Peptides against a protein of PDB entry 5T59. Designs and how they scored, part 94

Target 1, 112 residues: chain A of PDB entry 5T59
Amino acid sequence: TTPTMQSTSLLTEHLGYPPISLVDDIINAVNEIMYKCTNAMEKYLMQRNIIGKKDFSDEIKIGTAKLESLLENSVDKNFDKLELYVLRNILSIPSDLLEENRFRLLHHEKLV
Target 2, 90 residues: chain B of PDB entry 5T59
Amino acid sequence: EHIRFQRLVQVCNKALEESIRKLQSWEKIHECFPNYGQTREGIENLTVCQQQVIKLWSNLSRVEFDAIFHERSIEEKLNQLDDLINKARS

## One batch from the design tools (peptide; made by RFdiffusion4, then SolubleMPNN)

Design b2_p19_7_s3 (from b2_p19_7, 7 letters changed)
Fold by OpenDDE base, seed 5:
Structure b2_p19_7_s3 (fold): chain B 112 residues (1-112), chain C 90 residues (1-90), chain A 19 residues (1-19)
Amino acid sequence: as target 1 above (112 residues)
Amino acid sequence: as target 2 above (90 residues)
Amino acid sequence: MIKEYSEEEIKEAEEFFSK
């Protein structure tokens, strides 16, 4: 079922916030976590940048940047799918409830 | 009876797991550090680093997502939605 | 605020998160 303006309005009333807000929270959180992870990785390796008499600092910086990019791409793809799925299948109202008489039921339950 | 919240959790977990999957590949990690990873100490450091990052990813996501779900009262709201749908169809 | 998705994207997401 494709989300509609009417569905969004009803869900917003029910949730107390627009459905997209939850997804935004999730995506923002995972992005924050992602950069915390890559930052931690870089710091850990940078503290161990000297092996023998060779300094690997430049290689570490480049390598961690590559891994960050890899993770960014993966996060983007997977959570784009998540957004789609959540809004269509989880935060959704079935079509049989998108009728005048069913709207009354939703409002009635909220007010009672 | 109540299915939506469970689905939300499952979908979140799947997305998180698939996102970190590439970092679980030792080969991909090693190829990013071709010279560093040719040393014994380098391999050891990369191994520990890989493990720690994956654990950090898992722990942070659990804590943060649970916080979001709580702040948004999403379990309760989705259960109520399920109930409304079931009632309408009865 | 309504996002539109292609049928292919929808199908892919459904299959990806299928139990």
Scores: peptide ipSAE 0.590, ipTM 0.944, DockQ to the pose 0.695
Fold by OpenDDE base, seed 3:
Structure b2_p19_7_s3 (fold): chain B 112 residues (1-112), chain C 90 residues (1-90), chain A 19 residues (1-19)
Amino acid sequence: as target 1 above (112 residues)
Amino acid sequence: as target 2 above (90 residues)
Amino acid sequence: MIKEYSEEEIKEAEEFFSK
């Protein structure tokens, strides 16, 4: 089921933060990790840029940039799916609980 | 009974695994370094680099995601949500 | 704010994470 304003409000009250905030934390974290990984790769190879009498610095820079782009695209695709799935299926309230009587149950449990 | 937090962990792991999959391909790595990878030393360096990156990805994601889950108290909150839903349906 | 997704995106994500 698609998240509604009502479900978002109830979940925000329950969680103490909007559901999207958790997803934002996850996505921000993986993006940071991604760039740490590609930076580490570039640094490692740039310390080993001379083989024989040839300098491969330019190729290393271009190559690591290509891998970074590849990883960026994959992260974006997979974590867009994750965001969708989490908000719809994990951080969600079944429609039957959004009825008036069961809505009160969620609110009552919070207040009692 | 409690299912939501388990699902969260599972989908996070799946997204992380699928995101790093292309870097696990030696062919993809080698294609980015066509001349460097034609040298013996280059191949050795790329091999070690690939292994280190994958390990770093795994370790950092584990630590950071666990920290997020703790800071957001998400396991407790999702368990409570499951309990509320089950109670309402009983 | 409520994010909007296409039916195809929803289907793809659910299939991707299905058990």
Scores: peptide ipSAE 0.590, ipTM 0.944, DockQ to the pose 0.705
Fold by OpenDDE base, seed 2:
Structure b2_p19_7_s3 (fold): chain B 112 residues (1-112), chain C 90 residues (1-90), chain A 19 residues (1-19)
Amino acid sequence: as target 1 above (112 residues)
Amino acid sequence: as target 2 above (90 residues)
Amino acid sequence: MIKEYSEEEIKEAEEFFSK
């Protein structure tokens, strides 16, 4: 089931932060890691840009950019799915517990 | 009984593994460096580079994600959530 | 604030992360 505002409020109270904040941390981290990886790759190859008498600097820059783009697309796709799944199935409250009686019980137990 | 945190870890691992899959392809790497990869030294450099990047990806993700999970106390919070839900259903 | 997803997106994500 799709998260509701009520569910989000309860989870925010429980977690101490909105559920989306955890997902944002994860996505920001993987993006940072991604660029660290591609930057390291470019630097490694640029230190080895000359083979024989030929300078491959331009090819290395273009090639690394292509790989970065490929990785960016993959990260975006997979972590969009992750965000959806986490918010729906992990950071979620079952709909049957959001009914009036169950809702009060869950909220009361949290505050006691 | 406690299922949510385990699922979180599994989902994160799957997303990370699938994201790096393209860089694990030697063919994809070589295609980006068509002339460089025709030299012996180029192939050697690309091979080492590919291995190093994959290791860096794995190591950094493990360290950073564990840090996030700790800072957000997410294992404890998800276990508590499981317990609260189970208690409400009993 | 809540996010809305299409049924197709939901299905794809569920299948992708299914055990």
Scores: peptide ipSAE 0.591, ipTM 0.944, DockQ to the pose 0.677
Fold by OpenDDE base, seed 4:
Structure b2_p19_7_s3 (fold): chain B 112 residues (1-112), chain C 90 residues (1-90), chain A 19 residues (1-19)
Amino acid sequence: as target 1 above (112 residues)
Amino acid sequence: as target 2 above (90 residues)
Amino acid sequence: MIKEYSEEEIKEAEEFFSK
């Protein structure tokens, strides 16, 4: 089911917020978590940057950045799919409920 | 009867699992630290780091997503939506 | 307001999250 302006309005009324707001919260959260993870990794390794009198700080920074990029790409790809799926299949109103009679039912149920 | 919230949780978990999957590859981790990973201590540190990151990812995502779901009252709202749909189709 | 998706994107997402 493809989201419509009508369904978005009805869902916004039902939820108290636009459907996209939930997705935004999820995506913002995972992005924050992602950077916390990569930051923690960098910090952990930077505390252990010297081995055998060799300083691996530069390699650690570069390597962690590469992993961060890898994770970013994966997060973007997977959560783009999630956004699509959630808005189409979870936060959605079936077309039969968007008919005139069913549309009134949704409003009536909320008002009663 | 109520399906939407469960599905939301499932797709969130799937996205999270697939996102972290590449970091679960030791080969990919090691490739990012070619010289560091040639040392015994480096390998040990990377191993611990990999494990910690995966755990941190899992724990933080659980806590944060649960908080979002609570703040948005999404379980209740989706259950109500299911009920409305079922009622309309009856 | 409404985000548009290609049929391919839709299909891929549906398959990805299918049980």
Scores: peptide ipSAE 0.589, ipTM 0.944, DockQ to the pose 0.715

Design b2_p19_7_s4 (from b2_p19_7, 7 letters changed)
Fold by OpenDDE base, seed 5:
Structure b2_p19_7_s4 (fold): chain B 112 residues (1-112), chain C 90 residues (1-90), chain A 19 residues (1-19)
Amino acid sequence: as target 1 above (112 residues)
Amino acid sequence: as target 2 above (90 residues)
Amino acid sequence: MIKKYSEEEIKEAEEFFEK
């Protein structure tokens, strides 16, 4: 099923918000969580940056940055797929319900 | 009968699991800290760090996503959508 | 607000989540 202007309008009416808003919430949340995780990792290791007589602060900063980049790329890829799938297959209205008679049914059920 | 909300949860979980997969690799973690990870203490610290980050990822995502679903009333709305579709096709 | 996706992207996403 392909999202259309009509389906978006109907879903917005049904949900009380545009379908994309839910996806945006999800993506914003995971991004926030991602940076919380990487920040926690850096802080944890920076508190343990001295081993023996060696200071590993620079290595820790570089290493955590690399891991952050890996995670960021993965999040972007997977949640782009999620957005696509959700909008097409979950928050979607089958074409048969976009017909005039079915459209009336949707409105009727909403009002009841 | 109701399928959409279950799919939403499934898709979210899959995306979360696949996103954290790289950090679950010890080899990938270690290679980012080549000298630090050559020390006993360094290995211990990295091990604990890896485990804690993965747990934090899981816990925070569960809490935050549940909050979103609740605030958006998405389970109810998707169930209603399923019902409407089923009714129209019956 | 409607995004357009290629058939390949659609298929990939479906295969990814419907395993």
Scores: peptide ipSAE 0.619, ipTM 0.945, DockQ to the pose 0.705
Fold by OpenDDE base, seed 4:
Structure b2_p19_7_s4 (fold): chain B 112 residues (1-112), chain C 90 residues (1-90), chain A 19 residues (1-19)
Amino acid sequence: as target 1 above (112 residues)
Amino acid sequence: as target 2 above (90 residues)
Amino acid sequence: MIKKYSEEEIKEAEEFFEK
């Protein structure tokens, strides 16, 4: 079910924070992890940039950047789906409980 | 009975796994280092690097996501949500 | 603010995570 303002309010009250905040935390974390990974990769290879008599520093920098871009695109795609799914199917209130009588119960139970 | 937190974990894992999938491709990695990867040492270095990055990805994501879930008390909150919904439907 | 998604996006996400 599509999230509504009402469901968001109820969930915010229940969670103590807006549902989107959790998703934001997750996305921010994975982005940070992503760059840590690519940075580590670059550093590792740059410490091994000379093979024989050839310096591959430039290729390593370019190559790592390409992999970073590849990973970025994948992260964006997958976690966009994650955001959608989480907000619609996990951090959600069924529509039948958003009716006047039912959401009141949910609200009441939270406060009690 | 409690289903939402499990789903959250599953979704997170799936997204993480699919995100790193392309880095698990040796072909993709090698394409980024065409000359470096033509050397024996280069191949060895790239192989180790690939493995280490994947492990780092897995380890960091586990630690960070667990921290988020803890800080947000999301398991408890989702369990409570399940309970509330089930109670309302009973 | 609540984001809106297309039916295709919704279906794709559900199929992606529920398969």
Scores: peptide ipSAE 0.622, ipTM 0.946, DockQ to the pose 0.732
Fold by OpenDDE base, seed 1:
Structure b2_p19_7_s4 (fold): chain B 112 residues (1-112), chain C 90 residues (1-90), chain A 19 residues (1-19)
Amino acid sequence: as target 1 above (112 residues)
Amino acid sequence: as target 2 above (90 residues)
Amino acid sequence: MIKKYSEEEIKEAEEFFEK
């Protein structure tokens, strides 16, 4: 079942925040972690850029950029799926609870 | 009885695992550093780097996701949601 | 306000996380 305005409102009331806010926190966190990882990788290798008489700085910069792009694409793909699934199947209210009587129950339980 | 929070954790873990999967491939790593990886020392550095990145990914994600879940009280809220649904259907 | 997803995307996500 696709999320509705009613379900969003009810969940917002229940959670104290819109469901999307949790997803945003998760996605923002993983993005931050991603760039911390790639930055650490680049710095680690750049500290070890000279082997023998050859300087591999350029190759390291290009290589780490490629890996960053690879990771970025993977994160985007997987966490787009996550957003979809969470909002549709986890942070969701079944249609039978969106009926008038069920709506009252949810509101009543919150106030009790 | 309570299923939603468990699913949330599962989904997060799956997304994290699949996201880092390509970096777990030595071949993929080596392809990005073709000449650097032709040296013994380069291979050693890349090996350590790969391991450290994966550990950093795992550790940071665990800590930060747990913090988010705590700050949002999501386990409690999802359990309550499950209870409400079950109660309504009883 | 509410993001819409295709049936294909929904199915793919469900298969991805539930199988």
Scores: peptide ipSAE 0.621, ipTM 0.945, DockQ to the pose 0.670
Fold by OpenDDE base, seed 2:
Structure b2_p19_7_s4 (fold): chain B 112 residues (1-112), chain C 90 residues (1-90), chain A 19 residues (1-19)
Amino acid sequence: as target 1 above (112 residues)
Amino acid sequence: as target 2 above (90 residues)
Amino acid sequence: MIKKYSEEEIKEAEEFFEK
């Protein structure tokens, strides 16, 4: 069952916020964590950029940028799937409960 | 009986695990630092860096996601949703 | 406003998280 305006409204009333807001929080958090990790990696290696008499600063900058891109792509892919799954299968109302009688029941229970 | 919150946690963990999988590959790490990684000291630094980043990823995600779940009261809300659905079907 | 997904995307996500 695909999410509808009706289910979104009911869930928003139940949650106190739109379902998408939770997903947005999760995605924003993982992106923040991602850049904290890559930044930490670069700083750690840049503090250790000299080995012997050779300076590896340029290689470290390029390498960490590549890893950041790799992680970004993976995060985007996996959390796009997460958004789809959460909104469809977790933060969802079964279609049989969106019929008139059951819809009224859910709405009534929230108001009482 | 209550299934939705457990699924949310499982899905979040799966997405996090799969996202960090590439950084768990030593081969991919080494490929990004081909000359640096040919030195003994470089290998040691990369090894520690890889381990620490993975730990940081795990720790930060746990703390931040738990905070989100708490702020949104999502466990309680999903349990209530399960109960409402079960009640409506009974 | 709701987001639309293809049946293939839905199937892939379900297989990914439920396997």
Scores: peptide ipSAE 0.621, ipTM 0.945, DockQ to the pose 0.671

Design b2_p19_8_s1 (from b2_p19_8, 10 letters changed)
Fold by OpenDDE base, seed 1:
Structure b2_p19_8_s1 (fold): chain B 112 residues (1-112), chain C 90 residues (1-90), chain A 19 residues (1-19)
Amino acid sequence: as target 1 above (112 residues)
Amino acid sequence: as target 2 above (90 residues)
Amino acid sequence: MLEESLKTLERYKEVEKKL
């Protein structure tokens, strides 16, 4: 099921921010962490690019790029699923609370 | 009684775990460095790199996600939401 | 340890202490 406009409005009032903002924070955080991890790998290996008489700099650059791509694809896939699940199942309001009498309850609780 | 925040933590952990899964595979790591990984020293470097990056991934995610949850007061808000739902259904 | 990773981790640990 897809979140309704009414649900979004009520949740925004309850949370103090739109539900999507939480998801955005999570996704932005994991993206930042992802690139920090891949950058760390590349730098670490580049400091160790010479083994014997061979320079593996090119292989390291290509290899770390491949790993980054793999990680990016996995992050995108899994956190897209997370976004949908959170917005539909966690940050959601059951239909019975969207009725007028229940709507008043939400407002009442906020004002008290 | 309170279930939404627990579910949030669970799905976050699941997404993080599944995202890093391929990097946990030595075979996948080695495939990216076919010649480098044929050297003893290269294998050692890759092993350390793999172990440390996975630890970094886990620790950074924990710190950042906890910070987000705290800043957004999401545990409290989700508990309140659960309470409202339960109250409405009683 | 990964030098860059260690530095990053240390920075985030400091942030965690302030939370």
Scores: peptide ipSAE 0.163, ipTM 0.915, DockQ to the pose 0.019
Fold by OpenDDE base, seed 2:
Structure b2_p19_8_s1 (fold): chain B 112 residues (1-112), chain C 90 residues (1-90), chain A 19 residues (1-19)
Amino acid sequence: as target 1 above (112 residues)
Amino acid sequence: as target 2 above (90 residues)
Amino acid sequence: MLEESLKTLERYKEVEKKL
């Protein structure tokens, strides 16, 4: 189920930040890592672009771009799943704790 | 008792592993460099490149994700959340 | 080892030490 406004508020209070912020950090990090990896790969191969009498620079550029696209698609797919799972199953409050008495418990524990 | 942080680590690792899966395929790598990969030297270069980029992926993700978890104090917060839930159910 | 990857890896290792 989709997180409720109530659960988001409670978790924000508990965490000190909105739950989505953690996911954003993770996704931003993996995207940065992804481009660093593909950039490194391209540069490495471009330093080795000539074999014999042939220059493979164009093929290397196209090939690395294809790999980057492939990786991008995979990252998007898998980390979308991650986002959904984290927000629904990890950074979540069970429905029974959303009852009035349990809601107060979370606030009470913070104040004590 | 404490399960949420463990699950977070697990799903992060799974996402990272699944994301790099295509780059672990030599066939996929070779297909992107059809002529370059027909040369002995090209194959050697691609092999090294593939191995090193996968290692880089693993190392960078480990460092960055650990940093995020630390900055967000997520292990502590998730453990506390587990405790609160368990306490409420007792 | 990839020269670019090595430099990047070394940089991140340094960051890790600070954490």
Scores: peptide ipSAE 0.162, ipTM 0.915, DockQ to the pose 0.018
Fold by OpenDDE base, seed 3:
Structure b2_p19_8_s1 (fold): chain B 112 residues (1-112), chain C 90 residues (1-90), chain A 19 residues (1-19)
Amino acid sequence: as target 1 above (112 residues)
Amino acid sequence: as target 2 above (90 residues)
Amino acid sequence: MLEESLKTLERYKEVEKKL
């Protein structure tokens, strides 16, 4: 079930921010971490690019780029699923409570 | 009674684990460096690199996600949400 | 060792201690 505008508004009031903002923080963080990891790999291997009399710099650059692509695809897939799950199942309000009663509870808690 | 924050942590961990799965495969790593990986020294370097990048992935994600959860006060907010829902149903 | 990775990790650990 896709979240409604009403549930989004209620959750925004409760959280102090839109639910999507949390997901955005998570996704932005993992993307940053991903590129830090691949950058570290490339730098490490490029410091060890010569074995014997052969220079493997080109192969290292291409290989690291391939690994980065694999990781990017996996991150995109898995965190898209995460976004959907979080917004639908964690940051959600049951449909039977999407009435004036639930709204009153939120206001009451803020006022008390 | 409080279940939402636990679920959030679980799905985050699962997404991180599944995302790094391909890098945990030695075969996939080796395929990206076919000639480099045919040398003894190259194999050693790739092995160390693989081990350390996976460790880096785990540590960075732990620190960053914990920081996000703290800044957003998400555990407290989700617990309160659980309580509100339970109260409404009682 | 991944020297740059270790430096990054150390920086993040310091931030974690403050949280």
Scores: peptide ipSAE 0.143, ipTM 0.913, DockQ to the pose 0.018
Fold by OpenDDE base, seed 5:
Structure b2_p19_8_s1 (fold): chain B 112 residues (1-112), chain C 90 residues (1-90), chain A 19 residues (1-19)
Amino acid sequence: as target 1 above (112 residues)
Amino acid sequence: as target 2 above (90 residues)
Amino acid sequence: MLEESLKTLERYKEVEKKL
């Protein structure tokens, strides 16, 4: 189920930040890591681009680009699933706590 | 008792593992370098590259995700959420 | 060893120590 505005507000109060912010941090991090990995791979191979009398620089550039694209597609797919799961199942408030009488509980714990 | 943070870690690890799966395939790697990979030295270089990039992926993700979790105090917050839910249901 | 990977890894290790 999609998180409601009410649950988002309550969780934001509890967390000190909107739930989506955590997911954004995670996704931004993995994207950065992804490009660092592919960049490292390309540089390593480019340092070893000549074998015998043949220069494989062009093939290396194309090949690493293909691997990067492959990784990008996989990251996008899997972390989209992660986002949905986290927001729906982890950073969520059960319906019983969304009742008016249960809001006091959350506020009470914060004040104590 | 406390389950949400554990689930968060699990789903993060799952996403990371699934994302790197294609790079774990030697066939996929070799396909990207068809001529380079036909040389002895090329195969050796690709082998080392594959192994180390996977390790780099794992290490960088561990460090960065732990940092995020710490900065967001997410373990504590999720444990508190679990406690609140349990208290409300008791 | 991958030179770039090593450098990157070392940088992140330093960050980890500060956390």
Scores: peptide ipSAE 0.160, ipTM 0.914, DockQ to the pose 0.019

Design b2_p19_8_s2 (from b2_p19_8, 10 letters changed)
Fold by OpenDDE base, seed 1:
Parts: structure tokens; C-alpha cells; sequence
Structure b2_p19_8_s2 (fold): chain B 112 residues (1-112), chain C 90 residues (1-90), chain A 19 residues (1-19)
């Protein structure tokens, strides 16, 4: 279901934080991991940049940059999809629960 | 009964798997290092590097995502949400 | 609470435009 002001407000109350905060944590984490991985790759190869008296430093730098870009694009696309899915299907409230009586139920449970 | 947290884990795993897929391709790796990969040592280094990066990706994502889920108490909160929904529909 | 909820909706709409 499509997020609404009502559903996101109720979820914020239930969670103790807005739904987007969880998504932000996830996205920030994967971005951090991504750059740790690419950095590790570059460092590993740069420590092994000379083979047979030939220096491959330039090729390694260009190659790792290309891989980083590919990974960035893939992460961006897949986690945008994740964000939509989470907000639509996980951190969501069915329309029937947004009715007055169901709304009270959510508030009641919060107070207990 | 409780389905939302399971779905969250599933979609996170799917996103992580799809994101790293290109790095799992030896062809893609080799294409980025055309001359380096023409050497025996280069191939060996790239092979080890690829394996280590994928392992690092998997391990870090598991640890970090579990930490996030714990800090946000998301399993408990989503289970409670499922319970509320089921209760309302009963 | 209302302001916090607005952030979620704004992000949702933003991502929809990307895809």
C-alpha cells in the first residue's frame, strides 16, 4: 500500500522513529560497506602492483574505479527498490486498520 | 502469523545479493584489468581479491544489518504490528 | 510527529521519481 500521512504518523508512534529512519540506516550502512570493500580491493592490488618489472598501478587505479562505479550504480538501484518495498509492504498499515476503531486500537496498545 | 520481519530480512538479502552480483563475475573483474589479468600473478591476485571482497561484503553486511535491526528493535516492532493487524481482523 | 512523518512521504515520492 502507498504510504500516507496517517499511516506514517501511526508507524512513527509505534516504532518510536519515522519509517524512513530505518531505511536510512540500512542505506548508510551498505554505502559504508561498499566503500570499505572497494578501498580494500584497491589497497590489496596496489600492494601487488609490480609484476615482472612492470608497474600496473595506473591500470589498477582505473580498474578499481570502474568496479566502484559499477557497484555504486547497482547498490543505488537495488536499494531504491528496497526502500519502496519496505515502505509499501513492510512498514505499512493496511487501509482497514486506518479506520477509526482500528486507529484507537493502535493508540491503546501504545499506552499499555 | 509474523511475516513482516521475515520479509524485511529477505528483501535486504536480495538487495545485497543483487548488488554484489557484478563483482561475482570473473569476466567483469578481468575486463577492468586487461593487462594485469594477462599475467599469472595478476590472475592469482585478482582471484584472491575477488574472493576476499565478496567475503568482506557478506560479513560486514550481516554484522551491520543485525546491529541496525537490534538497535531499532525492528523485529519486535514488526511482530507487534503483525499482531495488531491480525487482532483487528479477528 | 507530523514533521517526522513528512520525511518518510517526501523520501517515498523522491525515490518513485528515480525509478
Amino acid sequence: as target 1 above (112 residues)
Amino acid sequence: as target 2 above (90 residues)
Amino acid sequence: MEELAKKTLARYEEVLKKL
Scores: peptide ipSAE 0.625, ipTM 0.952, DockQ to the pose 0.845
Fold by OpenDDE base, seed 5:
Structure b2_p19_8_s2 (fold): chain B 112 residues (1-112), chain C 90 residues (1-90), chain A 19 residues (1-19)
Amino acid sequence: as target 1 above (112 residues)
Amino acid sequence: as target 2 above (90 residues)
Amino acid sequence: MEELAKKTLARYEEVLKKL
C-alpha cells in the first residue's frame, strides 16, 4: 500500500522513529560498505602494481574507479527499489486498519 | 503469523546479492584491467582480489545490517505490527 | 512527530520520480 500521512504517523508512533529512518540507516550502511570494498581492492592491487618491469599503477587506479562506478550504479538502483518495497509492504498499515475504529486499536494497544 | 521481519531480511539480502553481481563477473573485472590481466601474475592477483572483495562485502553487510536491526528493534516492532493487524482482523 | 512523519512521504515521492 502507498504510504499516507496517517500511516506514517501511526508507524512513527509505533516505531519511535519515522519509517524512513530505518531505510536511511540501511542505505548509509551499504554505501559505506561499498566504498570500503573498492578501497580495499585498490589498495590490494596497488601493493602488486609492478609485474616484471612494468608499472601498472595508472591502469589499476582507472580500473578500480570503473568498478566502483559499476557497483555504485547497481547499489543505487537496487536499494531504491528496496526503499519503495519496504515503505509499501513492510513498514505499512493495511487500509482496513486505517478506518476510524481500527485506528483506536493501535492507540489502545500502546496504552496497555 | 509474523511475516514482516522475514520479508525485510529477504529484500535486504536480495538487494545485496543483486548489487554485488557485477563484481562477480570475471569478464567485467578483466575488462577493467586489460593489460594487467594479460599477465599470469596479474590474473592471479585479480582473482584473489575479486574473491576477497566479495567476502568482505558479505561479512560487512551482515554485521552492519544486524546492528541496524538491533538498534532499531525492528524485529520486535514488526512482530508487534503483525500482531496488531491480526488482532484487528480477528 | 508529524514533521518527522512527513519526511517519509517526501522521500517516497522522491524515489518514485527517480525510478
Scores: peptide ipSAE 0.627, ipTM 0.952, DockQ to the pose 0.831
Fold by OpenDDE base, seed 2:
Formats: structure tokens, sequence, C-alpha cells
Structure b2_p19_8_s2 (fold): chain B 112 residues (1-112), chain C 90 residues (1-90), chain A 19 residues (1-19)
């Protein structure tokens, strides 16, 4: 179900916050986690950058950057899909309940 | 009867699993460190690093997402939404 | 409340265009 002004307004009243706020929290969290993971990886390998008297620091920096980019792209794609799914199928109100005589039930229940 | 919160958890887990899939590929990891990964010690370090990162990803996401769900009271709100919808259709 | 609700719609449309 495609979100509408009517449905998002009702959901905002029900939740106490707009539906997008939950999605934003989720996306912000995964982004933070992502960079914590890539940073940890770089630090771990940089502490082990010398093997057989060879310094692999440059390769490690480039390699971890590549992995970070790969992860960023995957996160962006998958959580864009998640955002659409949540707004369509989870934080949504069926269209048949948005008729005047029915959507008032949601509002009425909140006021009582 | 209550389905929305379960679906939220499922879709979040799916997104997390799909996102980390590339890092679960040893081939992808090795490709980023072509010379480092040609040494025995390098392979060992990369193996441990890969495992630790995946575990960190899993643990942090579980803790942080649960915190978000709690702070937003989303399980309760989604259950209430399910109830309201079911009531309206009865 | 209406202004807050508008943010959800705006974001939804934005993401649709990206995919």
Amino acid sequence: as target 1 above (112 residues)
Amino acid sequence: as target 2 above (90 residues)
Amino acid sequence: MEELAKKTLARYEEVLKKL
C-alpha cells in the first residue's frame, strides 16, 4: 500500500512520531555500525602490517577502503529496499480503512 | 493475529544479512589484499579479521536495533495497529 | 503533525526515484 498524507498523518498520531523517524533510526544505526566494522578491520590489520620484513601498510589501507565501499553500496541498496517495504507493508493502513466512515475509528480510539 | 512487528524484525534481519554477504566471501576479501594474502601469516590475519568483523556486525546490529525498537515502543504500537485493523474489519 | 507527516511522503518519493 502506497503511503498517503492521510495514512501518514494517522500513523504519526498513533506512533507519536512520523513513520520515517523509525526508518531514519534504523538507517543511522546501520551506517554507524558499518563504519565501526570497517575501522576495526583497518586497525586490526595495520597492527599486523609487517610480514617477512615487508610493510603492507599501503595495501592494507587501499584494501580496507575497497571493502568499505563495497559494504556501503550494499547497505545503501538493501536498506533503501527496507525503507520502501516498511512504509508500504508495515507502517501502513489498508486503503479500505481510509474511507471516511472507517478511518475515523483510528482517530476515535486514540482520543478515548 | 499480530504480524507487523514480526515482519519488521524479519525484514531488518534480511537487510543486515544481505548487506554483510560480500564480506562473508573469502574471495572478495582476498582480492582486496592480493600480496598480503599470498603470505601464510597474511591469510591467517585476514581469516581472523573476517570472522571478527562479521561477529561485530551481528552483535552490534542486534543490540542497536533492539534498543531502537524499545525506545520507539514499536512492538506495542504495531500490535495496536494490527488490533485496530482487525477490529475495523470485524 | 501534518508537517511531520509530510516528511514521510517526501522521503518515500525520493527513495522511489533512486530505485
Scores: peptide ipSAE 0.624, ipTM 0.952, DockQ to the pose 0.822
Fold by OpenDDE base, seed 4:
Structure b2_p19_8_s2 (fold): chain B 112 residues (1-112), chain C 90 residues (1-90), chain A 19 residues (1-19)
Amino acid sequence: as target 1 above (112 residues)
Amino acid sequence: as target 2 above (90 residues)
Amino acid sequence: MEELAKKTLARYEEVLKKL
């Protein structure tokens, strides 16, 4: 279901934070992990930049940057999909619960 | 009964898996290091690097996502949400 | 509370435009 002001408000009250906050945490985490991975890769290869008499430092820097870009694009795409899925299907309230009678039930359960 | 948290974990894992898939391609990695990867030692280094990065990705994501889920108490909250929904439909 | 909730909707719409 598509998020609405009503559903997001109720979820915010239920969670103690807006639904997007969880998604933000996830996205921020994966971004951090992504850069840690690419940084580790670059460092590993830069410690092995000389093979024979040839220095591959420049190629390593360029190559790792390319891989980082590939990963960034993939992360962006996949976690955008994740964000939509979470907001539609996980952090969501079915339409039938947003009806007047069900709305009262949610409030009642919170108060009790 | 409780389905939302499980789905959250599943979709997170799927997103992580799909995101790292390109780095699992040796061809793509090799293309980024065309000359380096033409050497025996370079190939060995890239192979190890690829494996280490994938492992690091997996380990860090597990730890960090679990921490997030815990800090946000999301399993409990989603279970409660499931219960509320089920109760409302009963 | 409503202001916080609005952030979710705004982000949702933003992501929809991207995809």
Scores: peptide ipSAE 0.627, ipTM 0.952, DockQ to the pose 0.832

